Peptides against a protein of PDB entry 5EIB. Designs and how they scored, part 1

All scores and structures are predictions.

Target 1, 366 residues: chain A of PDB entry 5EIB
Amino acid sequence: VDLEPGTMDSVRSGPFGQIFRPDNFVFGQSGAGNNWAKGHYTEGAELVDSVLDVVRKESESCDCLQGFQLTHSLGGGTGSGMGTLLISKIREEYPDRIMNTFSVMPSPKVSDTVVEPYNATLSVHQLVENTDETYCIDNEALYDICFRTLKLTTPTYGDLNHLVSATMSGVTTCLRFPGQLNADLRKLAVNMVPFPRLHFFMPGFAPLTSRGSQQYRALTVPELTQQMFDSKNMMAACDPRHGRYLTVAAIFRGRMSMKEVDEQMLNVQNKNSSYFVEWIPNNVKTAVCDIPPRGLKMSATFIGNSTAIQELFKRISEQFTAMFRRKAFLHWYTGEGMDEMEFTEAESNMNDLVSEYQQYQDATAD
Target 2, 366 residues: chain A of PDB entry 5EIB as posed
Amino acid sequence: VDLEPGTMDSVRSGPFGQIFRPDNFVFGQSGAGNNWAKGHYTEGAELVDSVLDVVRKESESCDCLQGFQLTHSLGGGTGSGMGTLLISKIREEYPDRIMNTFSVMPSPKVSDTVVEPYNATLSVHQLVENTDETYSIDNEALYDICFRTLKLTTPTYGDLNHLVSATMSGVTTCLRFPGQLNADLRKLAVNMVPFPRLHFFMPGFAPLTSRGSQQYRALTVPELTQQMFDSKNMMAACDPRHGRYLTVAAIFRGRMSMKEVDEQMLNVQNKNSSYFVEWIPNNVKTAVCDIPPRGLKMSATFIGNSTAIQELFKRISEQFTAMFRRKAFLHWYTGEGMDEMEFTEAESNMNDLVSEYQQYQDATAD
Positions, changes and structure headers below are counted from each chain's first letter, unless a header gives other numbers.
Peptide ipSAE is a variant of ipSAE made for these designs: the mean of its two directions, with the distance scale d0 fixed at 1.0 Angstrom where the peptide's residues are scored. Compare it only between designs on the same protein; published cut-offs may not carry over.
A fold fails the geometry check if it doesn't show the stated peptide or something in it is severely misdrawn.

## One batch from the design tools (peptide; aimed at target 1 H125 P196)

Design b1_p8_1 (made by RFdiffusion4)
Pose (drawn by RFdiffusion4):
Structure b1_p8_1 (pose): chain A 366 residues (1-366), chain P 8 residues (1-8)
Amino acid sequence: as target 2 above (366 residues)
Amino acid sequence: APSYPKAF
């Protein structure tokens, strides 16, 4: 789905472009120009019922639908504006299904548009209310990993998407292969989301590799465990050691000692016990899958529900406030008939989300 | 903004 028609061509000319159902391409003529109001209201509303028809069709041909997963950026107009409209319409029509999103956060290091904080805040407001699980993919973190760790002086979207694809493969492994833990979206959500609004996850993986060089050696289980908890391996630009984990899901892929995995997971939990909330006993679940990802014999995937994610929302909020106080470009949004109070409503909701993460960060069992 | 209960 895109309001921009040129997106259809690039996907089709891609390696697996012909495998998609031709009828499932739903596109507009213009597209939003980084205007969330256009995406949602204006233009996305024009296009949205066509998308829902296709969604309804895919759903009626499902033996037992688990739910939906949406990939989109929060910084633009279509993936952000229309994407959150689609989520709200799907939540009305399929209220008992899990909504899961892979949402990429904007960063000034990657994109040169100062309205992106507007678009992201209006979107975060929708996701807080309407999604069950959201993987926070931070362009800030992706750029820093490419620039500082992978030593790519000029990271491209291809360089960033290599990190995203490795992450998406890792976090959906328990859904795609037989296993006991977090095997479906609802079970994953019940294990990861103690409070409904706090459903933004920090993904990480190990090893971090630059695409096209080179290999190995394969990591030891200790090396995998330590790297997957490392702040430098997170896809969100937050230091996990600045907050506390409410819940964690760890996924080890490849051939390895299950015993050694158990020992190392127990090791990181009690050497660093102060970083795991004490009022949620046994809050770290571990899954092993025998099939490694491409190019690797061993890998680990980390999914964290950490109070440190408030750093991501504080950064967006500060940029949003800096722009919104000067009322810059606000007429672009209200020109599409959007209420200015929706900006204030979204800002307040996001700041409320930050306070809630801090409340549980300081909470004690006593 | 519309809001809906969480599915889980």

Design b1_p8_1_s1 (made by RFdiffusion4, then SolubleMPNN; from b1_p8_1, 5 letters changed)
Fold by OpenDDE base, seed 1:
Structure b1_p8_1_s1 (fold): chain B 366 residues (1-366), chain A 8 residues (1-8)
Amino acid sequence: as target 1 above (366 residues)
Amino acid sequence: MKKYPAAV
């Protein structure tokens, strides 16, 4: 789905364009112009019914529909505005199904789009209410990984999207290969989401290795475990040491010892016990799939529900507030039929979410 | 753009 035809043509002409049904390409002509309100109230609203018709058709063809997975950006107009409109409409029609998202958070290090904080804040407001699971993939963190860890002098969208694809492949491993922990979206939600609004995940992928060092790096279970829990390896720009893990899932892929995985996972929890809440028993889950990702002998994928995720929302909120106090660019949103009150409601709900994460960070086992 | 191998 896109509001621009050129993106869809690029996907269709790509090396995997033939995996999608031609009838499932739904697209507009005008685009959203990086405006959430165009995506949500005008251009996106004109296209949404055509997308819902495809969603219904594909849902009816499922033997067992678990839920929906959306991949979108929160800085743009289409992914943010139309993406959240689709989430709302799908939630209304399928209230008993899991809504899962891969939400790409904007960063000034990656994009010069001035209105990204508005688009992100308005999107987060919708995601808090209408999703069950949201993977926070932060362009800030992806850029920093590319630059610092991968030693890329000038990270590109291709380099960032490679990390996104590796992460998505990792977190979906248990859904794609039967007999694993979290083998369905509902089991993942039950294990990862202790409180309904606190469903924003910090993902990570290991190994991350620069091209020059790949040939010299041994892949071991201890190294994967250590890298996966390193703050520099998080795909969200948060330091887990500034918060507490509510829940964690680790997905190992490749031929390895289950015993060694369990020992290393126990060791990392014990070393970092101060960064876990003590009042959620057995809050770390581990899976091992014997099938490695393509081109690797082994990998580990991390899913963290951490109160440190509030650092990401605080960053967006600070950027939002700096523009909104001056009413900068608001006429572009109000001109599409949006009310100024919706900005204030979205800011308030995101600040409430930050306060909820802080409350559970400070909670002790009484 | 340097193509990285797609993770499958």
Scores: peptide ipSAE 0.008, ipTM 0.455, DockQ to the pose 0.021
OpenDDE base, seeds 2, 3, 4, 5: peptide ipSAE 0.009, 0.000, 0.005, 0.000; ipTM 0.470, 0.404, 0.404, 0.427; seed 2 fails the geometry check

Design b1_p8_1_s2 (made by RFdiffusion4, then SolubleMPNN; from b1_p8_1, 4 letters changed)
Fold by OpenDDE base, seed 3:
Structure b1_p8_1_s2 (fold): chain B 366 residues (1-366), chain A 8 residues (1-8)
Amino acid sequence: as target 1 above (366 residues)
Amino acid sequence: FPRYPPAY
């Protein structure tokens, strides 16, 4: 789905274009112009019914529909505005199905689009209410990983999207291979989301190795475990040491000892015990899939539900507030039929989410 | 579209 045709042509002409049905390419002509309100109330609203018709058709073809997975950007207009409209409409029609998102958070290090904080804040408001699981893929963190860890001097969207694709492949491993922990979206939600609104995950992928260091790196369970719990490896721009983990899932891939995995996972929990809440028992889940990712002998994917994710939302909120207090660019949104109150509601709900994460961070076992 | 970086 896109509000621009060129993206669809690129997917269709790509190496995987043939895996999609031609009729499942739903696209507009005008784009959203990086405006959430165009995505949500105008251009996106004109296209949403055509998307829903495809969603219905594909859902009816499922023997056992678990839910939906959306991949979108919160900085743009299509992924943010139309993406959240689509989530809302799907939630209305399928209230008993899991809504899972891979939500790319904007960063000024990656994009010069001035209105991204508005698009992100308005999107987060919708995601709080209408998703069950949201993987926060932060362009800030992706850039920092590319630059600092991968030693890429000028990270590209291709480099960032490579990290995204590895992460998506990692977190979906249990859904794609039988006999794993979190083998369905609902089990993942039950294990990862202790409170309905606190469903924003920090993902991480290991191994991440610079080209110059690849020859010196052994792919071992201890090294994977150490890297995936490293603050520098988080694909959300927050430090887990500034918060507490509510829940964690680790997905190992490749041929390895389950005993060694369990030992390393216990060791990392014990080493980082101060960064876990004590009142959620057995809050770390581990899965091992014998099938490695292509090109690797083994990998690990991290999923963290941490109160430190509030740092990401605070960053967006600060950027939002800096513009909104001046009413900068608001006329582009209100001109598409959006009410100015929706900005204030979205800001308030995001601040409430931050406060809720802080409350559970400060909570004791009593 | 940038080609996917080669596999890790």
Scores: peptide ipSAE 0.018, ipTM 0.580, DockQ to the pose 0.021
OpenDDE base, seeds 1, 2, 4, 5: peptide ipSAE 0.017, 0.017, 0.021, 0.015; ipTM 0.605, 0.617, 0.671, 0.617; seed 4 fails the geometry check

Design b1_p8_1_s3 (made by RFdiffusion4, then SolubleMPNN; from b1_p8_1, 4 letters changed)
Fold by OpenDDE base, seed 4:
Structure b1_p8_1_s3 (fold): chain B 366 residues (1-366), chain A 8 residues (1-8)
Amino acid sequence: as target 1 above (366 residues)
Amino acid sequence: MPKYPPAY
């Protein structure tokens, strides 16, 4: 789905374009112009019914519908505005299905689009209410990984999207291969989301190694485990040491010793015990899939539900507030039928979410 | 997965 035809043509002409049904390409002509309100109330609202018709048809063809996954950006108008409209409409029609998102958070390091903080804040407000599981894929963190870890001097969207695709492949491993932990979206939610609103995940993928260092790096279970829990490896720009893990899932892929995985996972928990809540029993889950990702002998994918995710929301809120106090660009949103009150409500709900994470960070077992 | 960084 897109509000621009050129994106669909790029997908269709791509190496995997033939895996999608032609009739499942739903697109507009005008785009959203990086405006959430165009995506949500005008251009996106005109297209949403055509998308829902496809969603219904594909849902009816499922032997067992678990839920939905959306991949979208929160900085652009289509992914943010139309994406959240689509989530709302799907939630209304399928209230008992899991809504899972891969939400790409904007960063000034990656994009000069001045209104991204508005689009992100308005989107987070919708995601808090209408999703069950949200992978926070932060362009800030992706850029920093590309630059610092991968040693890319000028990270591109291609480089960032490679990390995104890696992460998406990793977190969906248990859904795609039988006999794994969290083999369905609902079990993932039960294991990862102890409180309904606190469903924003810090993803990570290992190994991440610069081309110059690849020949010197051994792929071992200890090295994967150590990298996966490193703050520099988080694909959300948060330091887990500034918060506490509510829950963690680790998904190992490749031929390795389950015993060695369990030993390393226990060691990393014990070493980092101050960064876990003590009042959630068995809050770390581990899966091992014998099938490695294509071109690696082994990998690990991290999913963290951490109170440190509030750093990401605070960053967006600070950027939002700095623009909103100046009433900068508000007329672009209100001109599409949006109320100025929706900005204040979205900011309030995101600040409430930050406060909720802080309360659970400060909570004791007593 | 492809070796990181990707083989461009």
Scores: peptide ipSAE 0.025, ipTM 0.601, DockQ to the pose 0.018
OpenDDE base, seeds 1, 2, 3, 5: peptide ipSAE 0.016, 0.030, 0.012, 0.021; ipTM 0.585, 0.606, 0.487, 0.629; seed 2 fails the geometry check

Design b1_p8_1_s4 (made by RFdiffusion4, then SolubleMPNN; from b1_p8_1, 5 letters changed)
Fold by OpenDDE base, seed 2:
Structure b1_p8_1_s4 (fold): chain B 366 residues (1-366), chain A 8 residues (1-8)
Amino acid sequence: as target 1 above (366 residues)
Amino acid sequence: MKKYPPAY
């Protein structure tokens, strides 16, 4: 789905364009112009019914529909505005299904789009209310991984999207291969989300190794485990050492000893015990799938529900407040039929979310 | 890196 035709042509002409049905390409002509309101109330609202017709048709063709998975950006107009409209409409029609998102957070280091803090804040408000699971992916964190860890001198969107693709493949492993922990979206939510609003995850992937060092690096369970818990390996721009893990899932892939995995996972929890809440018992889940990802002997994917994610929301809130106090570009949103109240409600809900994360960070076992 | 174009 897109409000621009050129993105659909790029997907269709790509190496995997033929895996999608031609009738499932739904697109507009005008684009959203990086405006959330245009995505949500005007251009996106004209297109949403045609998307819902496709969603219904594909849902009726499912033997067992677990839920929906959306991949979108929060800085643009289409992914943010139309994406959250689509989430709301799907949630209304399928209230008993899991809504899962891969949400790309905007960064001023990666984008020159001045209105991204508005689009992100308005989107986060919708995601708090209408999603069950959200993987937070920050373009800044991806850039830093590419530059510092992968030793790429000039990271590209292709390099960033490679990390996203590896992570998406990792977190969906349990859904795609039989006999795993978290074998459905609902079990993942039950294990990862102790409080309904606190459903924002820090993803990570291991191994991350520069092309020049790959031939010299032995892939071991201890090295994968250590890299997954390194702050530099997080795909969200927050330091897990500044908060506490509510829950963690680790998904190992490849032929390895389950005993060695359990020993290393216990060792990393014990070494990092101050960064876990003590009042959630058995809050670390581990899965092992014998099938490695393409081109690797073994991998591990990390999913963290951490109170440190509040750093990401605080950054967006600070940027939002600095623009909104000046009413900068606000007329572009109000001209599409938005009220200024919707901005203040979205800011308030995001600040409440930050306060909730802080409350659970400071909570002790009484 | 390519940056996203400004909104306006």
Scores: peptide ipSAE 0.014, ipTM 0.524, DockQ to the pose 0.023
OpenDDE base, seeds 1, 3, 4, 5: peptide ipSAE 0.005, 0.013, 0.000, 0.000; ipTM 0.451, 0.489, 0.427, 0.438

Design b1_p8_2 (made by RFdiffusion4)
Pose (drawn by RFdiffusion4):
Structure b1_p8_2 (pose): chain A 366 residues (1-366), chain P 8 residues (1-8)
Amino acid sequence: as target 2 above (366 residues)
Amino acid sequence: VKSYPKAF
């Protein structure tokens, strides 16, 4: 789905472009120009019922639908504006299904548009209310990993998407292969989301590799465990040691000692017990899958529900406030008939989200 | 913002 028609061509000319159902391409003529109001209201509303028809069709041909997963950026107009409209319409029509999103957060290091904080805040507001799980993929973190760790002086979207694709493969492994833990979206959600609004996850994986060089050696289980908890391996630009984990899901892929995995997972939990909330006993679940990802014999994937994610929302909120106080470009949004109070409503909701993460960060069992 | 209960 895109309001921009040129997106259809690039996907089709891609390696697996012909595998998609031709009828499932739903596109507009213009597209939003980084205007969330255009995406939602104006233009996305024009296009949205066509998308829902296709969604309804895919759903009726499902033996037992688990739910939906949406990939989109929060910084633009279509993936952000229309994407959250689609989520709200799907929530109305399929209220008992899990909504899961892979949402990419904007960063000034990657994209040169100062309205992106507007678009992201209006979107975060929708996701807080209407999604069950959201993987926070931070362009800030992706750029820093490519620039500082992978030593790519000029990271491209291809460099960033290599990190995203490795992460998405890792976090959906329990859904795609037989296993006991978090095997479906609802079970994953019940294990990861103690409070409904706090459903933004911090993904990480090990090893971090630059595409096309080179290999190995394969990591030891200790090396995997330590790297997957490392702040430098997170896809969100937050230091996990600045907050506390409410819940964690760890996924080890490849051939390895299950016993050694158990020992190392127990080791990181009690050496660093102060970083795991004490009022949620046994809050770290571990899954092993025998099939490694491509190019690797061993890998680990980390999914964290950490109070440290408030750093991501504080950064967006600061940029949003800096722009919104000067009312810069606000007429671009209200020109599409959007209420200015929606900006204030979204800002307040996001700041409320930050306070809630801090409340549970300081909470004690006493 | 239309809000809906969480599915889980």

Design b1_p8_2_s1 (made by RFdiffusion4, then SolubleMPNN; from b1_p8_2, 4 letters changed)
Fold by OpenDDE base, seed 5:
Structure b1_p8_2_s1 (fold): chain B 366 residues (1-366), chain A 8 residues (1-8)
Amino acid sequence: as target 1 above (366 residues)
Amino acid sequence: TKAYPPAY
């Protein structure tokens, strides 16, 4: 789905364009112009019914519909505005299904789009209410990984999207290979989301290795485990050491000893015990899939529900507030039928979310 | 050549 035709043409002409049904390409002509309101109330609203028709058709073809997975950006108008409109509409029609998102958070290091903080804040407001699971894929973190870890001097969207694809492949491993822990979206939610609003996940991937270092790297379970818990491997720009893990899932892929995985996972928890909440027992889950990702002998994917995720929301909120206090660019949104109150409500709800994470971070076992 | 991890 896109509000611009050129994106669909790029997908169709791509190496995987033939995987998708032609009728499942739903697109507009005008784009959202990086405006959430265009995505949500105007251009996106004109297209949403056509998308819902496809969603219904594909849902009816499912033997057992677990839920929906949306991939979108929160900085752009289409992914943010239309994406959240779709989430709302799908939630209305399928209230008993899991809503899962891969939400790409904006960063000034990656994009010069000035209104991204508005689009992100307005989107987060919708995601808090209408999603069950949200993987926070932060362009800030992706950029930093590409630059610092992968030694890419000028990270491209292709480089960032490569990390996104690796992460998405990792977190969906349990859904794609039967017999794993968290084998369905509902079980994942039950294990990962202790409080309904606190469903924003910090994903991470290992191995992350620069091209120049690939030849010198041994892939071992201890190294994967250590890197998976390293803040530098997080796909959200938060330091887990500044918060507490509510829940964690680790997904190992490749031929490895389950015993060694369990030992290393226990060791990393014990070493990092001060970064876990004490009042959620057995809050770390581990899965091992014998099938490695393509081109790797083994990998590990991390899913963290951490109170440190508030750093991401604070960053967005600070940027939002700086613009909103000046009413900068608001006329582009109000001109599409938005009220200024919707901005205030979105800011408030995101600040409440930050406060909730902080409350649970500071909560001690009584 | 893509960065490591390799493309899926």
Scores: peptide ipSAE 0.068, ipTM 0.774, DockQ to the pose 0.020
OpenDDE base, seeds 1, 2, 3, 4: peptide ipSAE 0.055, 0.036, 0.055, 0.039; ipTM 0.758, 0.700, 0.714, 0.720; seed 4 fails the geometry check

Design b1_p8_2_s2 (made by RFdiffusion4, then SolubleMPNN; from b1_p8_2, 4 letters changed)
Fold by OpenDDE base, seed 3:
Structure b1_p8_2_s2 (fold): chain B 366 residues (1-366), chain A 8 residues (1-8)
Amino acid sequence: as target 1 above (366 residues)
Amino acid sequence: TKKYPPAY
């Protein structure tokens, strides 16, 4: 789905274009112009019913529909505005199904689009209410990983998207291979989301290794375990040491000892015990799939529900507030039928979410 | 060409 035809043409002409049904390419002509309101209320609203017709058709063909997975950006207009409109409409029609998202957070290091904080804040407001599971894929963190860890001097969207693809492949491993922990979206939600609004995940991937350092790095369970808990490997720009983990899932892939995985996972929990809440028992879950990712002997993917994720939302909120207090660019949104109150409501809900994370960070066992 | 980083 896109509000621009050129993206669909790029997918169709791409290496995997033939895996998608032609009728499932739904697209507009005008684009959203990086405006959430165009995506949500005008251009996107004109296209949404055509997307819902495809969603219904594909859902009816499922023997057992678990839910939906959306991949979108929060900085743009289409992914943010139309993406959140789709989430809302799908939630209304399928209230008993899981809504899962891979939500790409904007960063000034990656994009010069000035209105990205508005689009992100308006999107987060929708995601808080209408998703069950949201993987926060932060372009800030992706850029920093590419630059600092991978030693890429000029990170590209291709470089960032590779990290995204590795992460998405990792977190979906249990859904794609039989006999795993979190083998369905609902079980994942039950294990990862202790409170309904606190469903924003910090993903991480290991191994992350620069080309120059590949020859010096061992691919071992201890090194994977250490790296996936390292703040520098988080795909969200927050430090887990500034918060507490509510829940964690670790997904190992490749031929390895279950005993060694369990030992290393216990060791890392014990070493980092101060960064976990004490009042959620058995809050770390581990899965091992014997099938490695392509090109690797083994990998580990991390999913953290951490109160440190508030640092990401605070960053967006600060950027939002800096523009909104000046009413900068608001006429582009109000001209599409938005009220200024919707900005204030979205800001408030995101600040409430930050406060909720802080409350549970500071909570003790009674 | 979107250069994906090399396969790990």
Scores: peptide ipSAE 0.012, ipTM 0.512, DockQ to the pose 0.020
OpenDDE base, seeds 1, 2, 4, 5: peptide ipSAE 0.007, 0.005, 0.000, 0.020; ipTM 0.472, 0.445, 0.409, 0.566; seeds 4, 5 fail the geometry check

Design b1_p8_2_s3 (made by RFdiffusion4, then SolubleMPNN; from b1_p8_2, 4 letters changed)
Fold by OpenDDE base, seed 1:
Structure b1_p8_2_s3 (fold): chain B 366 residues (1-366), chain A 8 residues (1-8)
Amino acid sequence: as target 1 above (366 residues)
Amino acid sequence: TKRYPPAY
């Protein structure tokens, strides 16, 4: 789905364009112009029914519909505005199905779009209410990984999207292969989301290795385990040491000892025990899939529900407040039929979310 | 830890 035809034509002409049904390409002509309100109330609202017709058709063809997975950006107009409109409409029609998102957070290191903090704040307000689980994929963190860890001097969207694809492949492993741990979207939510609003995950992937160092690196279970818990390998720009893990899932892929995985996962929890809440028993879950990702002998994917994720929301909130205090660019949103009150409500709900994470960070067992 | 066999 897009409000611009050019993106859909690029997907269709790409190496995987043939895996999608032609009738499932739904697109507009005008685009959203990086405006959330244009995606949510005008151009996106004109297209949404055509998307819902496709969603219904595909849902009716499922023997056992678990839910929905949306991949979108929060800095743009289409992914943010129309994406959140779709989430709302799908939730209204399918209230008993899981809503999962891969939400790409904006960064001024990656994009010069000045209104991204508005689009992101308005989107997070919708995600808090209308999703059951959201993977926070932060362009800030992706850029820093590409630059610092992968030693890319000028990271590209291709480099960032490679990390996104590896992460998405990792977190969906338990959904795609036979297993019991997080084998469906509902079980994932039950294991990862202790409180309904606290459903924002920090993903991570290992190994992350520069091209020049790939030939010299042994891939071992201890190294994968150490890398998954390293703040530098988080796909969300927050330091887990500044918060506490509510829940964790680790997905190992490849041929390895289950005993060694269990030993290393126990060791890393014991070494980092201060960074876990003590009042959620058995809050770390581990899976092993014998099928490695393409081009690797083994990998590990991390899913963390951490109170440190508030650092990401604080960054967006600070950027939002700096613009909103001056009423900068608001006329572009109000001109599409949006009220200024919706900005204030979205800011308030994001600040409430930050406060909720802080309360659970400071909570003790006593 | 849960092991997932390959889907063949």
Scores: peptide ipSAE 0.027, ipTM 0.627, DockQ to the pose 0.025
OpenDDE base, seeds 2, 3, 4, 5: peptide ipSAE 0.005, 0.005, 0.026, 0.015; ipTM 0.433, 0.406, 0.648, 0.572; seeds 2, 5 fail the geometry check

Design b1_p8_3 (made by RFdiffusion4)
Pose (drawn by RFdiffusion4):
Structure b1_p8_3 (pose): chain A 366 residues (1-366), chain P 8 residues (1-8)
Amino acid sequence: as target 2 above (366 residues)
Amino acid sequence: VVSRAPVS
């Protein structure tokens, strides 16, 4: 789905472009120009019922639908504006299905548009209310990993998407292969989301590799465990050691000692016990899958529900406030008939989300 | 913005 028609061509000319159902391409003529109001209201509304028809058709041909997963950026107009409209319409029509999103957060290091904080805040507001699980993929973190760790002086979207694809493969492994833990979206959500609004996850993985060089060696289980908890391996630009884990899901892929995995997971939990909330006993679940990802014999994927993710929302909020106080470009949004109070409503909701993460960060069992 | 029901 895109309001921009040129997106259809690039996907089709891609390696697996012909495998998609031709009828499932739903596109517009213009597209939103980084205007969330265009995406949602204006233009996305024009296009949205066509998308829902296709969604309804895919759903009726499902033996037992688990739910939906949406990939989109929060900084633009279509993936952000229309994407959250689609989520709201799907929530109305399929209220008992899990909604899961892979949402990429904007960063000034990657994109040169100052309205991106507007678009992201209006979107975060929708996701807080309408999604069950959201993987926070931070372009800030992706750029820093490429620039500082992978030593790519000029990271491209291809460089960033290599990190994203490795992460998406890792976090959906329990859904795609036989296993006991978090095997479906609802079970994953019940294990990861103690409070409905706090459903933004910090993904990480190990080893971090630059595409096309080179290999190995394969990591030891200790090396995997330590790296997948490392702040430098997170896809969100937050220091996990600045907050506390409410829940964690760890996924080890490849051939390895299950016993050694158990020992290392127990080791990181009790050496660093102060970083795991004490009022949620046994809050770290571990899954092993025998099939490694491509190019690797061993890998680990980390999914965290950490109070430290408030740093991500504080950064967006500060940029949003800096722009919104000067009312810059606000007429671009209200020109599409959007209420200015929706900006204030979204900002308040996001700041409420930050306070809630801090409340549980300071909470004690006593 | 309408809110969802909690996951059960």

